# Peptides against a protein of PDB entry 3EFO, part 204

Target 1, 262 residues: chain A of PDB entry 3EFO
Amino acid sequence: SQLADLYKSCETDALINFFAKSAFKAVLHQPLKVIREILVNQTAHMLACYRKNCASPSAASQLILPDSMKVLPVYMNCLLKNCVLLSRPEISTDERAYQRQLVMTMGVADSQLFFYPQLLPIHTLDVKSTMLPAAVRCSESRLSEEGIFLLANGLHMFLWLGVSSPPELIQGIFNVPSFAHINTDMTLLPEVGNPYSQQLRMIMGIIQQKRPYSMKLTIVKQREQPEMVFRQFLVEDKGLYGGSSYVDFLCCVHKEICQLLN

## One batch from the design tools (peptide; made by RFdiffusion4, then SolubleMPNN)

Design b2_p25_6_s3 (from b2_p25_6, 11 letters changed)
Fold by OpenDDE base, seed 3:
Structure b2_p25_6_s3 (fold): chain B 262 residues (1-262), chain A 25 residues (1-25)
Amino acid sequence: as target 1 above (262 residues)
Amino acid sequence: DLSELIEEVENFKTETLTVLVETPQ
């Protein structure tokens, strides 16, 4: 059917870009709560339409997504949790205004990375490989106390260190003997010169080269206060200031779809 | 790509909700 073809050809990344820009424009003349409600409703309506007209028969307890929109919910949740639409005490009005303006000019690719960061397990780096490590889901559940992770969203870069990060890796990256000796005020990694350090720097360089904005590096130690900022970029987790987890959002969307169809 | 990441890293089944992904027909 024509509708089925439409869903097959749907470009979720483009939709999210559009929704983001539309929502961020609406911030100027509509309450944030209303904007968020509209976004949720639009998401539910699109998926309800699919369920009604295109989806294969399935139990009402199941959420059915066309493959072209399989990442729509996660991106939509990220959008809903963005500081422009959901105010956070730690984010200034100027920062919100800045991010709003940035998104208003972002292309599709930039929007993707911005709303869903790249999280890389750099503790597993193969120093002999020229390939970037595979990204993991942006959730605390994917972190390890023994691990070291690099997060980038096109505007910010974080190096997260688990409390039990291997001393040898810490030595390799920072040239210090332990986790406690790492200076989190640093915005640049030292040039230690070993293969691991070089590989990490190479990766950071590649990530930066692909982006139009210079990303400031923030070093984050697990369980220290600055980690709370980092955790806000773990977009699949529940937010501190009213943002839902990805799972909770899926449930919310499912319930709304059911309400629309019953 | 996020779509690939989701497919490769985790399935679409939660404790409270089963999510099915299909190709429209």
Scores: peptide ipSAE 0.405, ipTM 0.828, DockQ to the pose 0.610; fails the geometry check
Fold by OpenDDE base, seed 2:
Structure b2_p25_6_s3 (fold): chain B 262 residues (1-262), chain A 25 residues (1-25)
Amino acid sequence: as target 1 above (262 residues)
Amino acid sequence: DLSELIEEVENFKTETLTVLVETPQ
């Protein structure tokens, strides 16, 4: 059917870019609450239509996603959790305005990375490999106290260090003897010159390539206060300022779909 | 790629919800 073909060919990343720009434009004229409701409703309507007209028979307790839209819910949740759409006094007007304008000019690839960051387990680096480590899901559940992770969203870059990060890696990256000696006020990695340091810098360079903005590096120690900022980029988790986890959002969408089909 | 990351947990089941991914027919 034509409808089945439509869902088969859907480009979710382009759709999210469109929704983001539409929502961010609407911020000037509509209440944030209304905008968020519209986004959720649109998501539910699209998926309800699929369930009704295209999906294979399945139990009502199941959420059915077409393959082309399998990342729609996660992206939509990220969009809903963006500071531009949050009604929190902790978020400055300037920050909202800045991010709004940035997204309004972003292409599909930029917005994809912006809403869902790349999170890389750099503690697993093979210094003999030229390949980037495989990204992990943006959730605290994928972090480890023994790990070191690099996060990038096209605007910011974070180097997160677990409290039990290997001393040899700390020495390799920072040229200091221990976790406690790492200076988190630094925005640049030292030129240590060993293979591990060189590879990390190479990876950072690759990530920076083809990005319109130079990403500022923030070094984050686990359990220190600045870690809270980093955690906001773990977009699949529950947000500090009222955003839902990915799982909670899926449940919300499912509920809305059921309501539409009843 | 996010799609690849999501594929790792395709058809996952929570206590309250089962998510199924399929190709439209």
Scores: peptide ipSAE 0.410, ipTM 0.837, DockQ to the pose 0.723
Fold by OpenDDE base, seed 5:
Structure b2_p25_6_s3 (fold): chain B 262 residues (1-262), chain A 25 residues (1-25)
Amino acid sequence: as target 1 above (262 residues)
Amino acid sequence: DLSELIEEVENFKTETLTVLVETPQ
């Protein structure tokens, strides 16, 4: 059917870009609560329409997503959790204005990376490989105390170190003997010159390539104060300022779909 | 690619919800 074809060809990345810009424009003349409700309703309506007209028969307890839109909920949740759409007093007006302006000028590819960061397990690097390590989902559940992870969203770059990070890797990256000796005030990695250091620098260069902004590097130690900022980029988790986890959002969307169809 | 990361969602089961991903027919 024509409707089925429409869902097959849906470009979720473009849709999220559109919704983001529309929402951020609306912030100037509509309450944030209303904007968030509209976004959720739009998501639910699109998926309810699919379930009603295109989806295979399934139990009401199941959430059915067309393949082309399988990442729509996660992106939508990320958008809803953005500081621009949150009414929390802890978020400064300047920060809201800054991020609003940035997103309003972002292309589709930029907004994708911005809303859902790339999280790379650096501790798994193969110095003999030219390939980037496979990204992991942006959740604390994917981190390990023994691991080192690089996170990038097109604006910020974080190097997160677990408290039990391998001393060999710490030595390789920072040229210091232990986790405790790492200076987190650094915004640049030292030029240690070993293969691992060079490979990491190459990866960082690749990530920075073709991005419109130079990403500042922040070194984050697990369980230190700056980790709180880092955790806000783990977008699938529950947000500090009341944003839902991805799982909770899925449940919310499902409930709304059921309400529309019942 | 996020789409690859979310591939596991096809049979993602929460305590209260099962998510299914399908190709429209």
Scores: peptide ipSAE 0.411, ipTM 0.848, DockQ to the pose 0.757
Fold by OpenDDE base, seed 4:
Structure b2_p25_6_s3 (fold): chain B 262 residues (1-262), chain A 25 residues (1-25)
Amino acid sequence: as target 1 above (262 residues)
Amino acid sequence: DLSELIEEVENFKTETLTVLVETPQ
């Protein structure tokens, strides 16, 4: 059907870019709560239309997503949790204004990375491989106390160190003997010169490549206070200041779809 | 990319919700 073809050809990344810019423009003349509600409603309406007209028959307990829109909910949740739409006390008004303006000028590719960061398990690096490590879901559940992770969203870069990070990797990256010796005040990795260090730098370079802004590096040690900032970029988790987890958001959308169709 | 990442776990079940991804027909 024509409607089925429409959903097949849906470009979710472009749609999210559009929603983001529309919402961020609306911030100037509508309450944030209203904007968030509209975004949720629009999401639910789109998916309700699919459920009604295109989807295969399914139980009421099932949320049916067309393949082309399988990442729509996760991106939408990220948008809803962004500091521009969901005020957070740790984010200044100036920072919110800055991010708002940046997104208003972002292309589709930039907005994708901005809303859903790339989270890479650096501790799994193979110095003999030219391949980047496979990204993991942006959730605390994917972190490991024994792991080292690099997170990037096009504006910020974080190097997160688990409390039990391998000493050999710490030595390789920072040229210090242990986790406790890592100085988190630095914004640049030292030039240690070993293959692992060089590979990490290469990866960081690849991530930085084709990005319009130079990403500031923040080194984060697990269980230290600055980790709380890092955790806000784990966009699938429940936010500290009213943001839903991805799962909770899916449930919310599903309930709204049911309300629309019943 | 994210699509591939989500695809790995897109079909999941919670206590209250089952998420299914399908190709429109």
Scores: peptide ipSAE 0.407, ipTM 0.839, DockQ to the pose 0.719

Design b2_p25_6_s4 (from b2_p25_6, 14 letters changed)
Fold by OpenDDE base, seed 5:
Structure b2_p25_6_s4 (fold): chain B 262 residues (1-262), chain A 25 residues (1-25)
Amino acid sequence: as target 1 above (262 residues)
Amino acid sequence: DLSELIDFVENFKTDTLEVLIETPV
């Protein structure tokens, strides 16, 4: 059917970009609560329409997503959790204004990376490989105390180090003997010159390619104060300022779909 | 593209919700 074809060919990335810009434009003349409700309703209506008209028969307790829109909920949740759409006093007006303007000028590709960061397990690097390590889900559950992770969202780059990061990797990256010796005030990695260091620098370069802004590097040690900032980019987790986890958002969307169809 | 960024999204079940991904026919 025509409707089925529409869902097959849905460009979810473009849709997210559209919703983001529309919402951020509306902030100037609509209450934030209303904007958030509209976004949730739009998500639910699209998926309810699919459930009603296109989806195969399934139990009411199941949330059915067309493949083309499988990432719609996670991105919508990321959008809803953005500081621009949150009415929290802890968020400065300047920060909201800044991020609003940034997103308003972002293309589809930039907005994707901005709302859902790339999180790479650097500790798994193969110095002989030309491929980037596979990204992991942006959740604390995917981190490990023994691991080193690089996170990038097009504006910021974080190098997160677990408290039990391998000393050999620390030596390779920072040329220091231990985790305790790492200086987190650095914004650039030292040129150590070994293969691992070179590979990491290459990866960082690749990530920086075709991005409109130079990403500042922040080195983050697990359990130190700056980790709080880093955790805000683990977008699938519960937000610092009351935003839902991805799972909770899915439940919310499912509930709304059921209400629409029952 | 977006699909490549989160290609690991698959069918899954939580304590309260089961999510299924399908191709429309």
Scores: peptide ipSAE 0.469, ipTM 0.868, DockQ to the pose 0.607
Fold by OpenDDE base, seed 1:
Structure b2_p25_6_s4 (fold): chain B 262 residues (1-262), chain A 25 residues (1-25)
Amino acid sequence: as target 1 above (262 residues)
Amino acid sequence: DLSELIDFVENFKTDTLEVLIETPV
């Protein structure tokens, strides 16, 4: 059917970019609560239409996503949790204005990375490979105290270190004997000169390539105060200043779909 | 680009929700 073809060819990344810019324009004239409700409704309506007209028969308790839109819910939730759409006094007006302007000028690829960061397990690096390690889901559940992770969203880059990170990797990256000796005030990695250090620097360079902004590096130790900032980029988790986890959002969308169809 | 960033999205089930991904026919 025509609808089935539409869902097959749907460019979800472009759709998210459109929704983001539309919402951020609306911020100037409409209450944030209304904008958020519209975004949820649009998501639910699109998926309800699929369920009604295209989806295979399934139980009412199941949420059915077309493959082309499988990432729609997670990105929509990220959009909803962006500081521009949150009415919290903890978020400065300047920060809201800054991020709004950034997104308004972003292309599809940039906005995609901005809303859902790339989180890489650096502790699994193969120094003989030029490929990036496989990204993991942006959730605390994917971190480990023994791990080292690099997060990038096109604007910021974080190197997160677990409290039990391997000393040999710490030595390789920072040229210090232990986790406690790492200086988190640095914004550049030292040129230690070993293969692991060089590989990490190369990876960081690749991530920085083709991005319009130079990403500032922040070193983050697990359980230290700056980790709270890092955790805001774990977008699948519940937000500090509000917003649902990805799973909770899926439940919300599912409920809305059921209401639309019944 | 989407495939590179979130290609790991798959079918999953929680206590309260089952999510299924399918290709439209």
Scores: peptide ipSAE 0.468, ipTM 0.866, DockQ to the pose 0.596
Fold by OpenDDE base, seed 2:
Structure b2_p25_6_s4 (fold): chain B 262 residues (1-262), chain A 25 residues (1-25)
Amino acid sequence: as target 1 above (262 residues)
Amino acid sequence: DLSELIDFVENFKTDTLEVLIETPV
């Protein structure tokens, strides 16, 4: 059917970019609450239409996503959790204005990375491989106390270190004896010169490549106060300022779809 | 491609929700 073809060929990344820009434009003239409701409603309506007209028969308890739109919910939740759409006094007007303007000028690829960061397990690096490590889901559940992770969203870069990070990797990256000796005030990695350090720097370079902004590096130690900032980029988790987890958002969307189809 | 960037999105089930990804027919 024509609708089936539409959903099969849907460019969800472009759609998300459109929704983001539309919403961020609307903040100038509409209440944030209304904008958020519209975004949720639009998501639910699109998926409800699919469920009604295109989807295979399934139980009402199931959320059915067309493959082309499988990432729609997660990105929509990320959009909803962006500071531009949050009504929190902890977020400055200047920060909201800045991010709003940035997104308004972003292309599809930039907006994807911006809303859903790349999270790489650096502790698994193969110094002999030219391939980037496989990204993991942006959730605390995918972190490990023994791990080292690099997070990038096109604007910021974080190097997160677990409290039990291997001393040999700490030495390799920072040229210090232990986790405790790492200086988190540093914004540049030392040029230690060993293969691991070189590989990490190469990866960081690749990530920075073709990005319009130079990403500032922040070194984050697990369980230190600055880690809270890093955790805000774990977009699938519940947000500090009232944003839902990915799972909670899926449940919300599912409920709304059911309501639409009743 | 967005689907390639988040290729880890797949069918999953929780206690309260089951998510299924399918190709439209």
Scores: peptide ipSAE 0.452, ipTM 0.863, DockQ to the pose 0.600
Fold by OpenDDE base, seed 4:
Structure b2_p25_6_s4 (fold): chain B 262 residues (1-262), chain A 25 residues (1-25)
Amino acid sequence: as target 1 above (262 residues)
Amino acid sequence: DLSELIDFVENFKTDTLEVLIETPV
């Protein structure tokens, strides 16, 4: 059917970009609550239409997503959790304005990375491989106390270190003997010169080359106060400033779909 | 692209919700 073809060929990335820009433009003349409601409603309506007209029969407890739109909910939740739309007092007006303007000028690819960061388990790096490590879901549940992770969203870059991260990797990256010796005030990695350090730099370079803005590097130690900033970029988790987890958002969308169809 | 960034989205089930991904026909 025509609808089936539409959903099959849906460019979800472009759609997300459209919703983001539309919402961020609407902030100037509509209440934030209304904007958020519209975004949720639009998400639910699109998926309800799919379920009604295209999807195979399913149980009430099931949320059916077309493959082309499988990432729509997670990105929509990320959009909803953006400081521009949450407008929490903890975020300055200047920061909201800044992010709004940035998104308004972003292309499709940039907006994707901005709303859903790339989180890479760099502790798994194979120095003999030219392949980037596979990204993991942006959730605390995917972190490991023994791990080291690189997070990038096109504007910021974080290097997160678990409290039990391997000393050999710490030595390789920072040229210090232990986790406790890492200076988190640095914004540049030292040029240690070993293969692991070089590979990490290469990865960071690749990530940077794909983006129009120079990303500032922040070193983050697990369980230190600055980690809270890093955790805000774990977008699938419950937001610190009122945003829902990805799972909670899915439940919300599912309920709304059911209300639309029943 | 989007597929490269978040290709790990798969079917999953919680106590209250089951998410299924399908290709429309």
Scores: peptide ipSAE 0.445, ipTM 0.858, DockQ to the pose 0.595

Design b2_p25_7_s1 (from b2_p25_7, 9 letters changed)
Fold by OpenDDE base, seed 4:
Structure b2_p25_7_s1 (fold): chain B 262 residues (1-262), chain A 25 residues (1-25)
Amino acid sequence: as target 1 above (262 residues)
Amino acid sequence: DYLAIRFVNGKPLPEDVEELLAPLL
């Protein structure tokens, strides 16, 4: 059907870009709560329409997503949890204005990375491989005390180190003997020159490539205060200032779809 | 052409969620 073809050809990244800009424009004349509700409602309606008109009959207990929209919910939840759409006094007006303007100027590729960052397990690097390590889900549950992770969203880059990160990797990256010796005030990795360091630098370069902004590097130690900032970029988790986890959001969307179809 | 996320006791199955996010990883 024509409708089925429409869903098949849908580009979720473009949709998210559109929804983000639309919502961020609307904040100027609509209550934030209403905007969030509209976004959830639109998501549910789109998926309900698909289920009703395009999908094969399925159990009500299931959430049905066309292949083209598999990542729509996670992006939508990330959008909903963006500081621009949150009514929290802890978030300054300046920060909201800043991020609003940033997103309003983002292309599709930029907003894709912005709303769902890349989280790469750097501790798994193969120095003999030219391939990037496979990204992991942006959740605290995917971190490990023994691991080193690089997070990038097009604007910020974080290097997160577990308290039990391998000393050999720490030395390879920072040229210091232990986790405790890492200086988190640095914004650049030292030029150590070993294969691992070079590989990491290459990866960082690849991530930076074709991005409109130069990402500032922040070194983050597990269990130190700056980690709280880092964790806000783990977008699948429950936000510090509100917003649901991705799993909870899926439940919410599922319930709303069921209400629409029943 | 579509993915069905199964829910048990009000929660989506982890394996289905993993599959849902596969395109991003």
Scores: peptide ipSAE 0.682, ipTM 0.965, DockQ to the pose 0.905
Fold by OpenDDE base, seed 5:
Structure b2_p25_7_s1 (fold): chain B 262 residues (1-262), chain A 25 residues (1-25)
Amino acid sequence: as target 1 above (262 residues)
Amino acid sequence: DYLAIRFVNGKPLPEDVEELLAPLL
């Protein structure tokens, strides 16, 4: 059917870009609560329509998504949790304005990476591999005290180090003997020159390619103050002010769809 | 051409959620 074909050809990244810009435009004239409700409603309606008209009969206990929209919920949740759409007084007007303007100028690819960052397990690097390490989900649950992770969202790049990061990797990256010796005030990695260091620099270079802005590197040690900022980029987790985790959002969407179809 | 997320005790199954996010990883 025509409708089925429409869903099949749906480009979720384009939709998210559209929804983000539309919402960020609307903040100038509409209450934030209303905007958030509209976004959730639109998400539920799109998926409810698919289930009703395109999907085969299935158990009500299941959430049905077309393949083209599998990542719609996570992006929508990330959008909903963006500071621009939050009414929290802790968020400065300047910060909201800054983020708003950034997103308003982003292309489809840029907004995709912005809302759901890449999180790479650097501690698993194979210096002989030509492939980038496989990304992991943006959640604290995917981190490990023994690990080193690189996070990038197109604007910022973070190198997160677990408290138990391997000393050999620390030395390989920073040319220091231990975790305690790492200077987190640095915004550039030293040119150590070993294969591991070169591979990491290569990866960072690849990530930086085709991005409109030069990403500033921030070194983050686990359990230190700057980690709190880093954790806000773990977008699948609960937001800073109790915003929904991705899992909670899935439940919310599922419930709303069920209500629409009853 | 769709994915069905199963729910148990009101929560989605982790393996289904993993599959849902596979395109981003």
Scores: peptide ipSAE 0.710, ipTM 0.969, DockQ to the pose 0.886
Fold by OpenDDE base, seed 2:
Structure b2_p25_7_s1 (fold): chain B 262 residues (1-262), chain A 25 residues (1-25)
Amino acid sequence: as target 1 above (262 residues)
Amino acid sequence: DYLAIRFVNGKPLPEDVEELLAPLL
């Protein structure tokens, strides 16, 4: 059917770009609560329509998504959790305005990375490999105290270090003997010159490629106060300012679809 | 064609959730 073909050809990354810009435009004229409700409703309606008209009969207890929209829920949740759509006094008007304008000018690829960052386990790097390490889910549950992770969203780059990160890697990256000696005020990695450092810099360079902005690097130590900022980019987790976790959002969408289909 | 996320005790199965995010990882 034409409808089935439509869902098959759907580009979720383009869709989320559209929804983001539409929502951020609406912020000027509609209450944030209404905008968030519309986004959730649109998501539910879109998926409900697919289930009803395109998908094979399935148990009501299941959430059915076409292959083309597998990542729609996570993107939508990230959009809903963006500071532009949150009505919290802790978020300054300037920050809202800034991020709003940024997203309004983003292309599809930019918004994809912006809403769902790359999180790379740097501690697993193979210096002999030319491939980037496999990204992990943007959740605290995927971090480890023994690990070192690089997070990038197109605007910011974070190097997160676990409290028990290997001293050898710390030496390799920062040329200091221990975790305690790492200076988190630095915005550039030192030119240590060993293969590990070189590969990390290469990876950072690859991530920076084709990005419209030079990403600011922030060094983050686990359990230090600045880690709170980093955790805001772990978009699958519950947000600091009341946003739902990805899992909770899936439950929410599922319930709403069930209601739509009775 | 499509992915079916199974729910147990009101929560989606981790395996199914992992599959949802596969395109991003």
Scores: peptide ipSAE 0.702, ipTM 0.968, DockQ to the pose 0.894
Fold by OpenDDE base, seed 3:
Structure b2_p25_7_s1 (fold): chain B 262 residues (1-262), chain A 25 residues (1-25)
Amino acid sequence: as target 1 above (262 residues)
Amino acid sequence: DYLAIRFVNGKPLPEDVEELLAPLL
């Protein structure tokens, strides 16, 4: 059917870009609560329509998503959790204005990375490979105290170090003997010159390529105060200002779809 | 053509959620 073909051809990245810009424009003349409700309703209606008209009959206990929209819920939840759409006094007007303007000017590729960052386990690097390591889910559950991770969202870059990260890797990256010796005030990695350091620098370079803004590096040690900022980019987790986890949002969407169809 | 996320005790199965996010990883 034509409708089935439409869903098949759907580009979720373009859709989320549109929703983001539409919502951020609406902030100027509609209550935030209404905007959030509209976004959830739109998500639920799109998926409900697919289930009703395009998908094979399935159990009501299941959430059915077309392949083209597998990542729609996670992006939508990230949008809902953006400070522009949150009614929290802790968020300054200036911060809201800044984030709003950033997104309003973003292309499709930019908004993809912005709403769902790349999180790379660099402690697993193959120094003989020129390929980027496989990204992991943006959640604390995917971090390890023994690991080192690079996170980038197109605007910020973080190097997160577990408290038990291997001393040999720390030596390789920073040329210092231990975790405690790492200076987190640095925004540049030293040129140590070993294969691991070179590979990490190459990866950082690749991530920076084709991005409109220069991402300054922030070095983050696990359990130190600045880690709280880093954790806000683990977008699948609960937000600092009351946003839902990705899993909770899936439950919410599923419930809403069931209500629409029953 | 589509993915079916199974729910048990009000929570989606972890393996299904993993599959859901596969395109981003």
Scores: peptide ipSAE 0.705, ipTM 0.968, DockQ to the pose 0.879

